Peptides against a protein of PDB entry 6O8C. Designs and how they scored, part 33

Target 1, 262 residues: chain A of PDB entry 6O8C
Amino acid sequence: VGLRYEKISLPKIHPRYDLDGDASMAKAVTGVVCYACRTASTLLLYQELMRKGVRWLVELVKDDYNETVHKKTEVVITLDFCIRNIEKTVKVYEKLMKVNLEAAELGEISDIHTKLLRLSSSQGTIESSLQDISSRLSPGGLLADTWAHQEGTHPRDRNVEKLQVLLNCITEIYYQFKKDKAERRLAYNEEQIHKFDKQKLYYHATKAMSHFSEECVRKYEAFKDKSEEWMRKMLHLRKQLLSLTNQCFDIEEEVSKYQDYT

## One batch from the design tools (peptide; made by RFdiffusion4, then SolubleMPNN)

Design b1_p11_3_s1 (from b1_p11_3, 5 letters changed)
Fold by OpenDDE base, seed 1:
Structure b1_p11_3_s1 (fold): chain B 262 residues (1-262), chain A 11 residues (1-11)
Amino acid sequence: as target 1 above (262 residues)
Amino acid sequence: ETLELLQKELE
């Protein structure tokens, strides 16, 4: 499902000079931007963790694939050997029949031969399936993990640090507005500074929220969507590999029943 | 083993 976070928005900033209102507004803005910083950090951490998980899963699936290929190869060798031996046995019994020696087992051996040939034909399908899986896992394939490096936010982007700088500026203005409020009345020059700082606060807050929305949240959501889609496909692929493995074991078990005729 | 026995009988 991914990380849940609350949608945040800046409070309304009134243009009117009001020491009490301005202090309250600045406090609210500080809170909102602080939340944005923390959320951005959490979203980044989530993505980094997911990237590690993706890499781990890719390696795991590759290992599973290699094991399946190895098992398939062993089964093919065993099956081919069994087929060759059964064919030799059939030839021997056919010669015995020509010299009027009754071989009641000839029919059974012939049936076994037919069954083994059917099993051999199924190996082609397994091989084709494995090739398909290999192509999907290969670089540039449908299940490549290149998206994990491209999508989302990264520590090198320094988004959290950028937001923190803006938060620091906003916080300083907030503390000044608290002092201004305590004075109840400001001299003309101090009033002009207060008005100017209010504009700065608005600028920093808007910049912070824009950066948070466009560079942090949006990219995170894109990463999340890609990761969910990729994960579903990988899980399906693992199920396919398991199915192929089971088919190999089934064939091996069937072949083992006929090895006594060799 | 059975195959080997059969082969010996045919020789």
Scores: peptide ipSAE 0.019, ipTM 0.525, DockQ to the pose 0.002
Fold by OpenDDE base, seed 5:
Structure b1_p11_3_s1 (fold): chain B 262 residues (1-262), chain A 11 residues (1-11)
Amino acid sequence: as target 1 above (262 residues)
Amino acid sequence: ETLELLQKELE
């Protein structure tokens, strides 16, 4: 998962004054820094899309949680109602047994009552699990999405723009070097300017590559790693919610078997 | 319904 990009490096810069070589070198440098700009832009876009995806997934999981809580609440109400009805029935049968020997029916109802109480006790475990999930999803929880705003690169960092400025400077020098090459020979003053521009080109290129590597690529990789870890945890949490939902349905089905005794 | 019948018999 993630964008694939090629590792780029600057060409070797020869200290010797060579109009043909310098023009070729400048062209190569321009190409490399141009690639860095495009790559940085793509990496930024990917991260922004992922941030949107993260927010979307958080909302989806919150919805799943709310649905599970709702289902749990429904089951609790149904179960409590059934328990109350069975308890009333037990009391009536206990009174009847004092008058008539109907022991077999009371035994069956009492067994149902015991089963319902066991089901009721399991609701506490479900509640605790839901509370744990809620805490993990809460602000400051283990599954909070705050990392998405902290990790990686952001539009506000203006990394692409900064690289573009450097690329513009490099490109201007490259165009000048093309002109210099066409002249085949430069006057002394022009030669000195060419040499200074070559140094400037090196400076800009180095700055661009350092910025690209340290501020764009490195931060992107950190964001990618963090996003993968977080995503795995979120998917696991969704599975937990599904399990809890299924448990609620199982309890509801079991309770429905005893509604005929009310 | 069964409960109501049982209650009537106890009265």
Scores: peptide ipSAE 0.022, ipTM 0.539, DockQ to the pose 0.002
Fold by OpenDDE base, seed 3:
Structure b1_p11_3_s1 (fold): chain B 262 residues (1-262), chain A 11 residues (1-11)
Amino acid sequence: as target 1 above (262 residues)
Amino acid sequence: ETLELLQKELE
């Protein structure tokens, strides 16, 4: 899970004045910083897509929750109705016994009643589980998605644009160094300018790489790790909801077996 | 149905 990117480093910058070497170095630096810009953009895009995915998954899980709650409610109604009917039957049999009538089925009905009451008690556990899930999904809960808006890099940070500005400066110097190389020899003043530009190139490059590493890559990795953790928890929660739903179906099926006794 | 039959027997 996550985007793979190559670790990049700046080439060694030699202090010696060498028109050919400096042009080659500048080309390499341009390439590295260009890669950083593209990578930063890709990392940003990934995070934005993940944020959309997070929102989508939250809504999906909320829907699952609501469906489970609905099913649970239906089962509770059905179960309660069945219990009431069985209780009426028990009362009738008890009256029959009081008037010295045989009630051979009383034991069976009583057992059914006991089983239904046990099923009813299990509904309380399901309810508690649903409440727990709801609390986890609620704002401020353990599965809140607020981290997705806080962690990582955002378009508003303008990281790509900042890197692009630095890349533009570097590229300009590179093109100048290509021209300088073509001249084969520079006058003293032009040589001094070349040396100063080389220092500027180094400054821009180091600034770009520092920004890339600290503001793009590091924050991306933090976002990635957080997203993976959150995703695992959400998937587990979905499984819990499914389990609760299945329990409701199982109870409903069992209750249906006793409807003939009412 | 069974309940109805039982009720009739009690009447």
Scores: peptide ipSAE 0.021, ipTM 0.530, DockQ to the pose 0.002
Fold by OpenDDE base, seed 4:
Structure b1_p11_3_s1 (fold): chain B 262 residues (1-262), chain A 11 residues (1-11)
Amino acid sequence: as target 1 above (262 residues)
Amino acid sequence: ETLELLQKELE
């Protein structure tokens, strides 16, 4: 899970004035910062896509929850109806016993009643579990997706644009250094300008790399880690919901067997 | 149905 990127570092900048070396260095710096810009853009895109995925998954799990609640409610109604019918039957048989009718059938019906009551009790456990799940999914709950809006990098941060500005400055200096190299020798004033530009290039490059590392990569990694953790929890929750749904189906099936006796 | 039959017998 996540995008793979290569760790990049700036080339060594030699303090010595060397037109050939400076042009080569500037080219390398341009390449590195260009990579940083592209990588930052890709990392941003990934995070935006993940945010969409997170929202989608939240809605999916909410739907699963609602379906489970609905099924649980259906089973409760059916179960309660069956219990009421069995209770009526028990009362009838109890009256018959008072007039010396055989009690053999009453025992069976009473056993069914006991089983149904146990099933009803299990529904209470399911309800408690659903309430717990609901609390976890609620705003401010343990599985809230607020982190997705807070963690990582966002388009509003304008990190890519900031890096691009620095890249533009660096590229301009690189092109000048190519020209300087072609001249083979510079006049004193031009040499001084070259030296100043080299210093500017260094500052721009350093700033770009720091920004990339601290504001893009670090935040991305934090987002990635949090997303993975959250995703695991959500998937587990979904499995729990499925289990609860299956329990409801199992109860419904058992109840259906007893409905034939009423 | 069985319950209804039983109820009729009790009446």
Scores: peptide ipSAE 0.021, ipTM 0.532, DockQ to the pose 0.002

Design b1_p11_3_s2 (from b1_p11_3, 5 letters changed)
Fold by OpenDDE base, seed 4:
Structure b1_p11_3_s2 (fold): chain B 262 residues (1-262), chain A 11 residues (1-11)
Amino acid sequence: as target 1 above (262 residues)
Amino acid sequence: DTLELLEKELE
């Protein structure tokens, strides 16, 4: 899960003035920072897509929850109706027994009544489970998606743009170093400028890599870790909902068997 | 229906 990227590092910058070496170094630095920019952009895109996915999944699970609740309610109504009918039948048979009629049928009906009451009790457990799930999905619950809005990098952070600015500065110096290399030898003033530019290059590169590492990569990794954990929990919850739904169907099926006796 | 019949018999 997540995007794979290579760990990058800046090349060693030698303090010695060397037009050929400096041009080569600058090229390498440009490449590294360019990679950082592209990677940062990709990581950002991934996170944005994941956020959309998270929202989608939340809605899906909420729908599943609502369907389960609906089914549970339906079964409760049906079950209660069946229980009431059986209770009426029991009362009738009890009256018949008082006038010396056979009790064999009463025993069967009484057993059905007992079974239905047990099924009704199981509905209470289902209700408790649904309440627990609801609490977990509620705002502030354990499965809230607030982390998706807080963790990671966001377009508003403008990390890619910041890196791009630094890359532009670095690239400019690199192009100058290419020109310097072509001159083979620089006058004193130009040499001093070259040295200063080399320092600037180092500064920009270091800043870029620091920003990339601390503000892009680190935050992305944190987001990824949280997303994986959250996703696992959500999938488990969805399985729980499915289980509860199936239990409701099972109860409904059993109740249907007894409705023929009423 | 059966229940109703039984109720009538008890009346």
Scores: peptide ipSAE 0.000, ipTM 0.424, DockQ to the pose 0.002
Fold by OpenDDE base, seed 3:
Structure b1_p11_3_s2 (fold): chain B 262 residues (1-262), chain A 11 residues (1-11)
Amino acid sequence: as target 1 above (262 residues)
Amino acid sequence: DTLELLEKELE
């Protein structure tokens, strides 16, 4: 799960003045930082897509929750109706007994009544479970998606742009070094400029790689880890909702068996 | 309905 990227490192920069070597080194540095820019962009895109996915999943689970609540409510109504009818039946039989009429069915009806009451009590447990789920999905809950907005890298951070600026500086120096190489020999002043530019190249490259590692890769990894954890929890919650829904269906089915006694 | 029949008997 997640994007795979290659670990990159800067080539060794030799302090010795060497037009051929410096051009080659600069080329390699340019390549590495270019890769960092592209990778940073890709990592950012991934996170943005994941954020969209997170929002989508939240809505999906909320829908599941609402459906479960609706089903639960329906079953409660049906169950209560059945209980009321059975209670009426019990009262009728009790009256028959008072007038010395035989009511052999009273025991059976009473048992049904007891079973229905047990089913009714289970609704309380389902309700509590739903409330718990609701609390977890609510803002500030354990499954809140606030982390998705906080963790990782964001377009507003301008990381790619910052890296691109550094890449541009590096590329410029590389092209100069390529020209220097073509000259085969530089005058003293030009040689000094070359040496200074080499130092600048090192500075820019180091800054770029540091930024890439600390602000792009590290934050991405944190986001990835958090997203995986959150996703597992959300999927589990969804399964819980499904379980509750199934329990409601089971109760409804059982209640339907007793409707013939009303 | 059985309940209805029983109610009639009690009337």
Scores: peptide ipSAE 0.000, ipTM 0.415, DockQ to the pose 0.002
Fold by OpenDDE base, seed 5:
Structure b1_p11_3_s2 (fold): chain B 262 residues (1-262), chain A 11 residues (1-11)
Amino acid sequence: as target 1 above (262 residues)
Amino acid sequence: DTLELLEKELE
């Protein structure tokens, strides 16, 4: 998962004065830095989209949580009502036994009561699980999305713009070297200018690549790693919520079987 | 309601 990009490196710059070689080198450098600019832009876009996705997912999971809590509450009410009714029934049968009536049905009702109490105890476990989930989703919790705002690159960093400026400088030198090549031979002064421009080219290129690596790629990789970890945890949490919801439905179904005894 | 019926029988 994540945006794939190619590892790029600058070509070797030879110190020897060579109009053909220098033009070719400049062309290659322009290409590399151009790729860096485009890559930086795409990496930034990816991160921005991911941030939106993260926010969306958080809201979705919160909604799921609320629905689960609602369902749990409903089941608790139903279960408690059923327990109270069964307890009343047990009391009635106990009175009947005192009048020498058959006790066969009392055993069954008592067993039902015991089962319902066990179901009620399981609600405590569900509640504890929901509380844990709530704590994880809360501000400052383990699944907080604060990392999405802190990690990676941002438009405000202006990394793409900075790289573009360097690319423009490099491109200008490249076009000049192309012209120099066409002249085949330069006068002494023009030759000296060419040599200086070659040094400038190297400087701009090195600066661009360093910026790209340190401020774009490195930060992107950190963002990517955190996003993957966070996403895995969020997906697991959603599965947990689903499991809890299903448990509530199971309890509700079981309770419905005993409602006729009330 | 089964419970109500049972209560009536006990009266």
Scores: peptide ipSAE 0.000, ipTM 0.417, DockQ to the pose 0.002
Fold by OpenDDE base, seed 2:
Structure b1_p11_3_s2 (fold): chain B 262 residues (1-262), chain A 11 residues (1-11)
Amino acid sequence: as target 1 above (262 residues)
Amino acid sequence: DTLELLEKELE
């Protein structure tokens, strides 16, 4: 899960003045920082897409929850109705027995009543489970999506733009070093400029790589880890909801067996 | 319906 990227490092920058070596080094640095820019952009895009996915999944699970609650309510109404009817039947048979009328079916009806009451008691457990799920999905709950807005990198951080600025500076120096190489030998003043530019290149490159590592990669990894954990929990919750729904269907089926006795 | 009939008979 997540985007794969290669760990990148800057090439060695030798302090020695060497037009050929410096041009080659600058080219390599440009490539590395360019990769960092592209990677940062890709990582940002991934996170933004994941945030959209998280929001979508939350809504989906909420819909599942509401459907389960609706089904549970339906079953409760049906079950309660059945219980009331059976209770009336029990009372009728009890009266018949009091007047010495044969009521051989009283025992069977009483057993059905007992079974229905047991089913009714299970509704309390389902309700408790639904309440737990609701609390977890609520704001501030364990499955809230607040982390998705906090963790990782965001467009407002402008990390890609910051890296791009540094890349532009580095690229400019690289092109100059390419020209310097073509001259084979520089005058004293030009040599000094070259040396200063090399130092600038070093600082820009180091700054770019530090920013990339600390502000892009590190935060991305944290986001990725959190998203994986959250996703696992959400999927488990969906399974729980499905289980509760199935329990409601099972109860409904059981109740339907006794409706013929009313 | 049957229960209702039985209830009436017991009244």
Scores: peptide ipSAE 0.000, ipTM 0.424, DockQ to the pose 0.002

Design b1_p11_3_s3 (from b1_p11_3, 5 letters changed)
Fold by OpenDDE base, seed 3:
Structure b1_p11_3_s3 (fold): chain B 262 residues (1-262), chain A 11 residues (1-11)
Amino acid sequence: as target 1 above (262 residues)
Amino acid sequence: DVLEELEKEIE
């Protein structure tokens, strides 16, 4: 899970004045920083897509939750109705016994009543579980998605643009170094300018790589790790909801067996 | 309805 990128490093910059070497070095630096720009853009895009995915998943899980709650409510109503009917039946049999009438089925009905009450008690556990899930999904809960808006890199950070500016400066120097190479020899003043530009190139390159590493890659990795952890928890929660739903279906099925006794 | 029959027997 996540984007793969290659670790990049700047080439060694030799202090010696060498028009051919400096042009080659500048080309390599341009390539590295260009890669950093593209990678930063890709990492940003990935994070933005993941943020959309996070929002989508939250809504999906909320829908699952609501469906589970609805099903639970239906089962509770059905179960309560069945219990009430069985209780009426029990009372009738008790009255029959008082008037010296045989009630051979009283034991069976009483057993059914006991079973239904046990099922009813299990609904309390389901309710508690649903409440826990709701609390986890709520703002400030353990599964809140606020991290997605805080962690990582954002378009507003303008990281790609900042890198692009540095790349432009580097590229300009590279093109100048290509021209210098073509001249084969520079006058003293031009040589000094070349040397200064080489220092500028180094400055821009190091700044770009530092920014890339610290503000793009590091933050991306933090976002990635957080997203993976959060996603695992959300998937687990969905499984819990499914389990609760299945429990409701099981209870409903069992209750249906006793409807003939009402 | 079994319940209804039982109620009739009590009456």
Scores: peptide ipSAE 0.000, ipTM 0.355, DockQ to the pose 0.002
Fold by OpenDDE base, seed 1:
Structure b1_p11_3_s3 (fold): chain B 262 residues (1-262), chain A 11 residues (1-11)
Amino acid sequence: as target 1 above (262 residues)
Amino acid sequence: DVLEELEKEIE
Protein backbone atom coordinates (compact mmCIF):
# COMPACT_ATOMS: atom_id res chain seq x y z
CA VAL B 1 0.00 0.00 0.00
CA GLY B 2 2.88 2.36 0.72
CA LEU B 3 3.37 5.19 3.20
CA ARG B 4 0.33 7.18 4.23
CA TYR B 5 0.52 10.90 4.79
CA GLU B 6 -1.94 13.72 5.31
CA LYS B 7 -2.60 16.32 2.69
CA ILE B 8 -1.57 19.72 3.96
CA SER B 9 -2.31 23.26 2.87
CA LEU B 10 -1.22 26.70 3.95
CA PRO B 11 -3.54 28.76 6.07
CA LYS B 12 -5.09 31.85 4.61
CA ILE B 13 -2.84 34.88 4.94
CA HIS B 14 -4.75 38.09 5.46
CA PRO B 15 -3.25 41.28 4.07
CA ARG B 16 -4.46 43.38 7.00
CA TYR B 17 -1.95 44.42 9.62
CA ASP B 18 -2.86 42.63 12.85
CA LEU B 19 -0.21 41.73 15.39
CA ASP B 20 -2.25 39.01 17.05
CA GLY B 21 -3.52 37.54 13.80
CA ASP B 22 -0.11 37.67 12.17
CA ALA B 23 1.52 35.83 15.05
CA SER B 24 -1.14 33.13 14.92
CA MET B 25 -0.87 32.82 11.17
CA ALA B 26 2.92 32.58 11.35
CA LYS B 27 2.64 29.84 13.93
CA ALA B 28 0.30 27.86 11.71
CA VAL B 29 2.54 28.29 8.67
CA THR B 30 5.53 27.13 10.67
CA GLY B 31 3.64 24.03 11.69
CA VAL B 32 2.59 23.18 8.14
CA VAL B 33 6.06 23.60 6.68
CA CYS B 34 7.55 21.65 9.55
CA TYR B 35 5.21 18.80 8.73
CA ALA B 36 6.24 19.02 5.09
CA CYS B 37 9.91 18.68 6.05
CA ARG B 38 9.27 15.64 8.19
CA THR B 39 7.05 14.05 5.57
CA ALA B 40 9.60 14.64 2.83
CA SER B 41 12.25 12.96 4.94
CA THR B 42 10.02 9.98 5.59
CA LEU B 43 9.09 9.62 1.94
CA LEU B 44 12.76 9.70 0.97
CA LEU B 45 13.63 7.06 3.51
CA TYR B 46 10.84 4.83 2.26
CA GLN B 47 12.07 5.06 -1.31
CA GLU B 48 15.66 4.30 -0.36
CA LEU B 49 14.52 1.26 1.55
CA MET B 50 12.43 0.11 -1.38
CA ARG B 51 15.38 0.51 -3.75
CA LYS B 52 17.43 -1.76 -1.55
CA GLY B 53 14.59 -4.24 -1.52
CA VAL B 54 14.28 -4.15 -5.30
CA ARG B 55 17.99 -4.85 -5.77
CA TRP B 56 17.83 -7.69 -3.31
CA LEU B 57 14.80 -9.23 -5.00
CA VAL B 58 16.41 -9.03 -8.43
CA GLU B 59 19.43 -10.93 -7.21
CA LEU B 60 17.25 -13.50 -5.52
CA VAL B 61 15.23 -14.12 -8.66
CA LYS B 62 18.38 -14.37 -10.76
CA ASP B 63 19.70 -17.00 -8.41
CA ASP B 64 16.43 -18.90 -8.64
CA TYR B 65 16.60 -18.71 -12.40
CA ASN B 66 20.14 -20.08 -12.49
CA GLU B 67 19.20 -22.94 -10.22
CA THR B 68 16.25 -23.79 -12.43
CA VAL B 69 18.42 -23.75 -15.54
CA HIS B 70 20.92 -25.99 -13.84
CA LYS B 71 18.23 -28.44 -12.81
CA LYS B 72 16.76 -28.45 -16.29
CA THR B 73 20.16 -29.23 -17.77
CA GLU B 74 20.68 -32.14 -15.42
CA VAL B 75 17.28 -33.56 -16.26
CA VAL B 76 17.94 -33.27 -19.98
CA ILE B 77 21.21 -35.16 -19.65
CA THR B 78 19.59 -37.87 -17.58
CA LEU B 79 16.63 -38.16 -19.90
CA ASP B 80 18.80 -38.38 -23.00
CA PHE B 81 20.91 -41.05 -21.40
CA CYS B 82 17.85 -43.04 -20.47
CA ILE B 83 16.41 -42.74 -23.98
CA ARG B 84 19.63 -43.99 -25.53
CA ASN B 85 19.73 -46.98 -23.25
CA ILE B 86 16.12 -47.87 -23.90
CA GLU B 87 16.69 -47.62 -27.63
CA LYS B 88 19.59 -50.06 -27.35
CA THR B 89 17.41 -52.40 -25.36
CA VAL B 90 14.66 -52.25 -27.96
CA LYS B 91 17.14 -53.15 -30.69
CA VAL B 92 18.42 -56.11 -28.73
CA TYR B 93 14.94 -57.48 -28.16
CA GLU B 94 14.01 -56.99 -31.79
CA LYS B 95 17.00 -59.10 -32.81
CA LEU B 96 16.02 -61.78 -30.34
CA MET B 97 12.54 -61.93 -31.81
CA LYS B 98 14.00 -62.47 -35.27
CA VAL B 99 15.76 -65.60 -34.02
CA ASN B 100 12.52 -66.91 -32.45
CA LEU B 101 13.33 -65.93 -28.91
CA GLU B 102 10.22 -64.76 -27.15
CA ALA B 103 10.54 -61.46 -25.30
CA ALA B 104 7.42 -60.73 -23.29
CA GLU B 105 8.98 -57.47 -22.12
CA LEU B 106 9.32 -55.97 -25.59
CA GLY B 107 5.92 -54.35 -25.46
CA GLU B 108 6.60 -52.78 -22.09
CA ILE B 109 9.97 -51.43 -23.17
CA SER B 110 8.46 -49.97 -26.31
CA ASP B 111 5.84 -48.20 -24.23
CA ILE B 112 8.51 -46.79 -21.95
CA HIS B 113 10.38 -45.52 -24.97
CA THR B 114 7.28 -43.72 -26.19
CA LYS B 115 6.73 -42.12 -22.79
CA LEU B 116 10.32 -40.94 -22.59
CA LEU B 117 10.06 -39.34 -26.00
CA ARG B 118 7.00 -37.45 -24.83
CA LEU B 119 8.90 -36.22 -21.79
CA SER B 120 11.72 -35.12 -24.04
CA SER B 121 9.34 -33.06 -26.14
CA SER B 122 8.17 -31.19 -23.04
CA GLN B 123 11.72 -30.03 -22.41
CA GLY B 124 11.48 -27.77 -25.41
CA THR B 125 8.60 -25.91 -23.82
CA ILE B 126 10.51 -25.51 -20.56
CA GLU B 127 13.51 -24.17 -22.42
CA SER B 128 11.39 -21.65 -24.28
CA SER B 129 9.86 -20.49 -21.02
CA LEU B 130 13.27 -20.07 -19.43
CA GLN B 131 14.46 -18.06 -22.39
CA ASP B 132 11.48 -15.78 -22.03
CA ILE B 133 12.22 -15.26 -18.35
CA SER B 134 15.85 -14.53 -19.14
CA SER B 135 14.87 -11.89 -21.67
CA ARG B 136 12.56 -10.23 -19.17
CA LEU B 137 15.29 -10.07 -16.52
CA SER B 138 17.97 -8.85 -18.92
CA PRO B 139 18.97 -5.21 -19.20
CA GLY B 140 16.26 -3.39 -21.07
CA GLY B 141 13.81 -6.17 -20.35
CA LEU B 142 10.33 -5.71 -18.96
CA LEU B 143 11.48 -6.52 -15.45
CA ALA B 144 14.64 -4.43 -15.42
CA ASP B 145 15.11 -2.32 -12.29
CA THR B 146 16.32 0.81 -14.08
CA TRP B 147 13.14 2.60 -13.04
CA ALA B 148 14.17 2.35 -9.39
CA HIS B 149 17.17 4.57 -10.06
CA GLN B 150 15.26 7.06 -12.17
CA GLU B 151 11.88 7.43 -10.49
CA GLY B 152 11.23 9.16 -7.19
CA THR B 153 13.41 11.35 -5.01
CA HIS B 154 17.03 10.81 -4.06
CA PRO B 155 19.30 12.05 -1.28
CA ARG B 156 21.38 13.91 -3.86
CA ASP B 157 18.37 16.10 -4.66
CA ARG B 158 18.67 17.65 -1.18
CA ASN B 159 14.95 18.30 -1.02
CA VAL B 160 14.79 17.94 2.75
CA GLU B 161 17.67 20.35 3.23
CA LYS B 162 16.09 22.90 0.92
CA LEU B 163 12.83 22.70 2.83
CA GLN B 164 14.68 23.01 6.12
CA VAL B 165 16.31 26.25 5.02
CA LEU B 166 12.92 27.69 4.19
CA LEU B 167 11.53 26.46 7.49
CA ASN B 168 14.33 28.20 9.35
CA CYS B 169 13.52 31.49 7.66
CA ILE B 170 9.84 31.10 8.45
CA THR B 171 10.54 30.19 12.06
CA GLU B 172 12.66 33.28 12.57
CA ILE B 173 9.85 35.48 11.33
CA TYR B 174 7.39 33.66 13.57
CA TYR B 175 9.52 34.34 16.64
CA GLN B 176 9.75 37.99 15.70
CA PHE B 177 5.98 38.15 15.31
CA LYS B 178 5.60 36.72 18.79
CA LYS B 179 7.74 39.55 20.11
CA ASP B 180 5.79 42.09 18.09
CA LYS B 181 2.57 40.78 19.56
CA ALA B 182 3.95 41.17 23.06
CA GLU B 183 4.73 44.84 22.40
CA ARG B 184 1.04 45.42 21.56
CA ARG B 185 2.03 48.49 19.51
CA LEU B 186 4.91 49.09 17.15
CA ALA B 187 6.58 52.30 16.08
CA TYR B 188 6.23 53.30 12.45
CA ASN B 189 9.55 51.82 11.35
CA GLU B 190 8.99 48.55 13.16
CA GLU B 191 5.52 48.32 11.69
CA GLN B 192 6.95 48.66 8.20
CA ILE B 193 9.49 45.93 8.93
CA HIS B 194 6.70 43.69 10.21
CA LYS B 195 4.73 44.16 7.02
CA PHE B 196 7.79 43.41 4.94
CA ASP B 197 8.54 40.27 6.93
CA LYS B 198 4.98 39.12 6.43
CA GLN B 199 5.54 39.26 2.69
CA LYS B 200 8.76 37.29 3.09
CA LEU B 201 6.93 34.71 5.14
CA TYR B 202 4.38 34.26 2.40
CA TYR B 203 7.10 33.91 -0.21
CA HIS B 204 9.04 31.30 1.74
CA ALA B 205 5.93 29.34 2.64
CA THR B 206 4.65 29.25 -0.92
CA LYS B 207 8.04 28.17 -2.19
CA ALA B 208 8.24 25.42 0.40
CA MET B 209 4.79 24.05 -0.36
CA SER B 210 5.37 24.16 -4.08
CA HIS B 211 8.65 22.32 -3.72
CA PHE B 212 7.09 19.76 -1.40
CA SER B 213 4.18 19.05 -3.72
CA GLU B 214 6.01 19.01 -7.02
CA GLU B 215 9.40 17.58 -6.12
CA CYS B 216 8.63 15.36 -3.16
CA VAL B 217 5.03 14.12 -3.20
CA ARG B 218 4.51 13.84 -6.93
CA LYS B 219 7.76 11.98 -7.54
CA TYR B 220 7.12 9.72 -4.59
CA GLU B 221 3.71 8.77 -5.92
CA ALA B 222 5.20 7.96 -9.31
CA PHE B 223 7.83 5.79 -7.66
CA LYS B 224 5.21 4.04 -5.57
CA ASP B 225 3.06 3.23 -8.58
CA LYS B 226 6.01 1.87 -10.54
CA SER B 227 7.21 -0.20 -7.63
CA GLU B 228 3.81 -1.80 -7.11
CA GLU B 229 3.49 -2.71 -10.76
CA TRP B 230 7.00 -4.09 -10.92
CA MET B 231 6.53 -6.09 -7.74
CA ARG B 232 3.40 -7.78 -9.08
CA LYS B 233 5.26 -8.81 -12.21
CA MET B 234 8.21 -10.12 -10.24
CA LEU B 235 5.99 -12.21 -8.02
CA HIS B 236 4.33 -13.68 -11.08
CA LEU B 237 7.71 -14.50 -12.57
CA ARG B 238 8.78 -16.26 -9.39
CA LYS B 239 5.66 -18.40 -9.60
CA GLN B 240 6.54 -19.30 -13.16
CA LEU B 241 10.04 -20.31 -12.13
CA LEU B 242 8.65 -22.47 -9.38
CA SER B 243 6.32 -24.14 -11.84
CA LEU B 244 9.19 -24.89 -14.20
CA THR B 245 11.27 -26.27 -11.37
CA ASN B 246 8.44 -28.56 -10.35
CA GLN B 247 8.09 -29.77 -13.92
CA CYS B 248 11.77 -30.67 -13.95
CA PHE B 249 11.39 -32.63 -10.74
CA ASP B 250 8.35 -34.43 -12.11
CA ILE B 251 10.27 -35.47 -15.20
CA GLU B 252 13.21 -36.60 -13.11
CA GLU B 253 10.94 -38.71 -10.96
CA GLU B 254 9.32 -40.30 -13.98
CA VAL B 255 12.70 -41.09 -15.55
CA SER B 256 13.92 -42.67 -12.35
CA LYS B 257 11.21 -45.30 -12.68
CA TYR B 258 12.69 -46.51 -15.93
CA GLN B 259 16.37 -46.47 -15.02
CA ASP B 260 16.14 -50.08 -13.87
CA TYR B 261 15.69 -51.11 -17.48
CA THR B 262 19.01 -49.64 -18.46
CA ASP A 1 24.72 -56.18 -16.59
CA VAL A 2 22.10 -58.36 -18.23
CA LEU A 3 22.00 -56.08 -21.23
CA GLU A 4 25.74 -56.25 -21.67
CA GLU A 5 25.62 -60.03 -21.61
CA LEU A 6 22.84 -60.11 -24.15
CA GLU A 7 24.73 -57.76 -26.42
CA LYS A 8 27.74 -60.08 -26.32
CA GLU A 9 25.63 -63.09 -27.25
CA ILE A 10 24.05 -61.32 -30.21
CA GLU A 11 27.39 -60.14 -31.56
Scores: peptide ipSAE 0.000, ipTM 0.351, DockQ to the pose 0.002
Fold by OpenDDE base, seed 5:
Structure b1_p11_3_s3 (fold): chain B 262 residues (1-262), chain A 11 residues (1-11)
Amino acid sequence: as target 1 above (262 residues)
Amino acid sequence: DVLEELEKEIE
């Protein structure tokens, strides 16, 4: 998952003064740096969208967590109520047994009581799992989204703008080289200016490509890798929450079977 | 309710 982009490189710059060649070279350089600008913009946009997605997913998972906690609480209340009622019933039957009445039914009720107590004990495991999930989602936890704010490129870095400035400089030189080409021959002073501009072009182009590679592409790749890892962990956590929810439903269903004895 | 009544009778 991620944006695909082409690897770009600057054309070779020949040291020889050649109006036709220099114009062609300048055109090619302009194209490459233009592509870098567009790509940088696209990569930035992708990261910003992903950051929004990350925030959204965090909230979604928090909601899932809260729902699971709520369900667990409901089941605990229901289970405790059922246990209390069964315990009362057991006491009544024990008293009756002392008078030699209803001995056969006491065994069944006692068995139910034992089963309910086992279900109650399982709640501790669910609680511990929920606490673990909560800790992972908490600030500073393993699934915190702080990386999304740290990794990658940000609008505040102004990378696209910086590249655009360089592109503008390059484009201006390219336009001049087109004019120079049209002249077919330059006076000495104009030729010297052309040569200097060629050096400037190279400087700007190199700076642009370095900035693109180091500040845009590299950081994007780091962000991408981190996001994929984080996303996998979050999805796994959601599955864990679902499992816990299902366990609560299973307990609730089991408890419902015994409500007729209360 | 029924259990409470039974408890009263046994006591």
Scores: peptide ipSAE 0.000, ipTM 0.359, DockQ to the pose 0.002
Fold by OpenDDE base, seed 2:
Structure b1_p11_3_s3 (fold): chain B 262 residues (1-262), chain A 11 residues (1-11)
Amino acid sequence: as target 1 above (262 residues)
Amino acid sequence: DVLEELEKEIE
């Protein structure tokens, strides 16, 4: 999971004055920094998309939670109603037992009552699990999405723009070096300017690559790792919710078997 | 598909 990008490095910059070599080097540097700009943009876009995805997933899971809670509540009501009806029936049969009637039936309904009470007790466990899930999803909980706003790079950081500025400077020097190459020989003053520009090129390039590595790539990797961890936890939580939902359905189905006695 | 839609929202 995550965007694949190539590790890039600057070409070797030879200290020797060479118009052909310098033009070629400048071209290569331009290409590398251009790639860095594009990559930084792509990494930023990915993170922004992931942040939206995170928000979407949070809402989805909250909806799942609410549905599960609703289902649980429905089952509790149904179960309690069934228990009350069975208890009434038990009382009637207990009276009949005084005259030695319906002994077998009383045993059966008493067993049903016991089973229903057991099912009711299981609802407490489901409730506790739901409360745990709620706490994890709550603000400040273990599954809070605050990390998505803190980790990684953001448009406000202006990293792409900063790299673009450096790229523009580098590109300008590259174009000049192309012209210099075409001249085959430079006058002394022009040669000195060329040498200074070569130093500037190196400065801009190194600055760009440092910025790219430290502010774009490193932070992206941190964001990616955090997102993967969070996503695994969220998926696990969804599975837990599904399990709880299924338990509610199972209980409802069991209760339905005893409705004939109510 | 979802990613494409999200890209449109970011742009």
Scores: peptide ipSAE 0.017, ipTM 0.551, DockQ to the pose 0.012

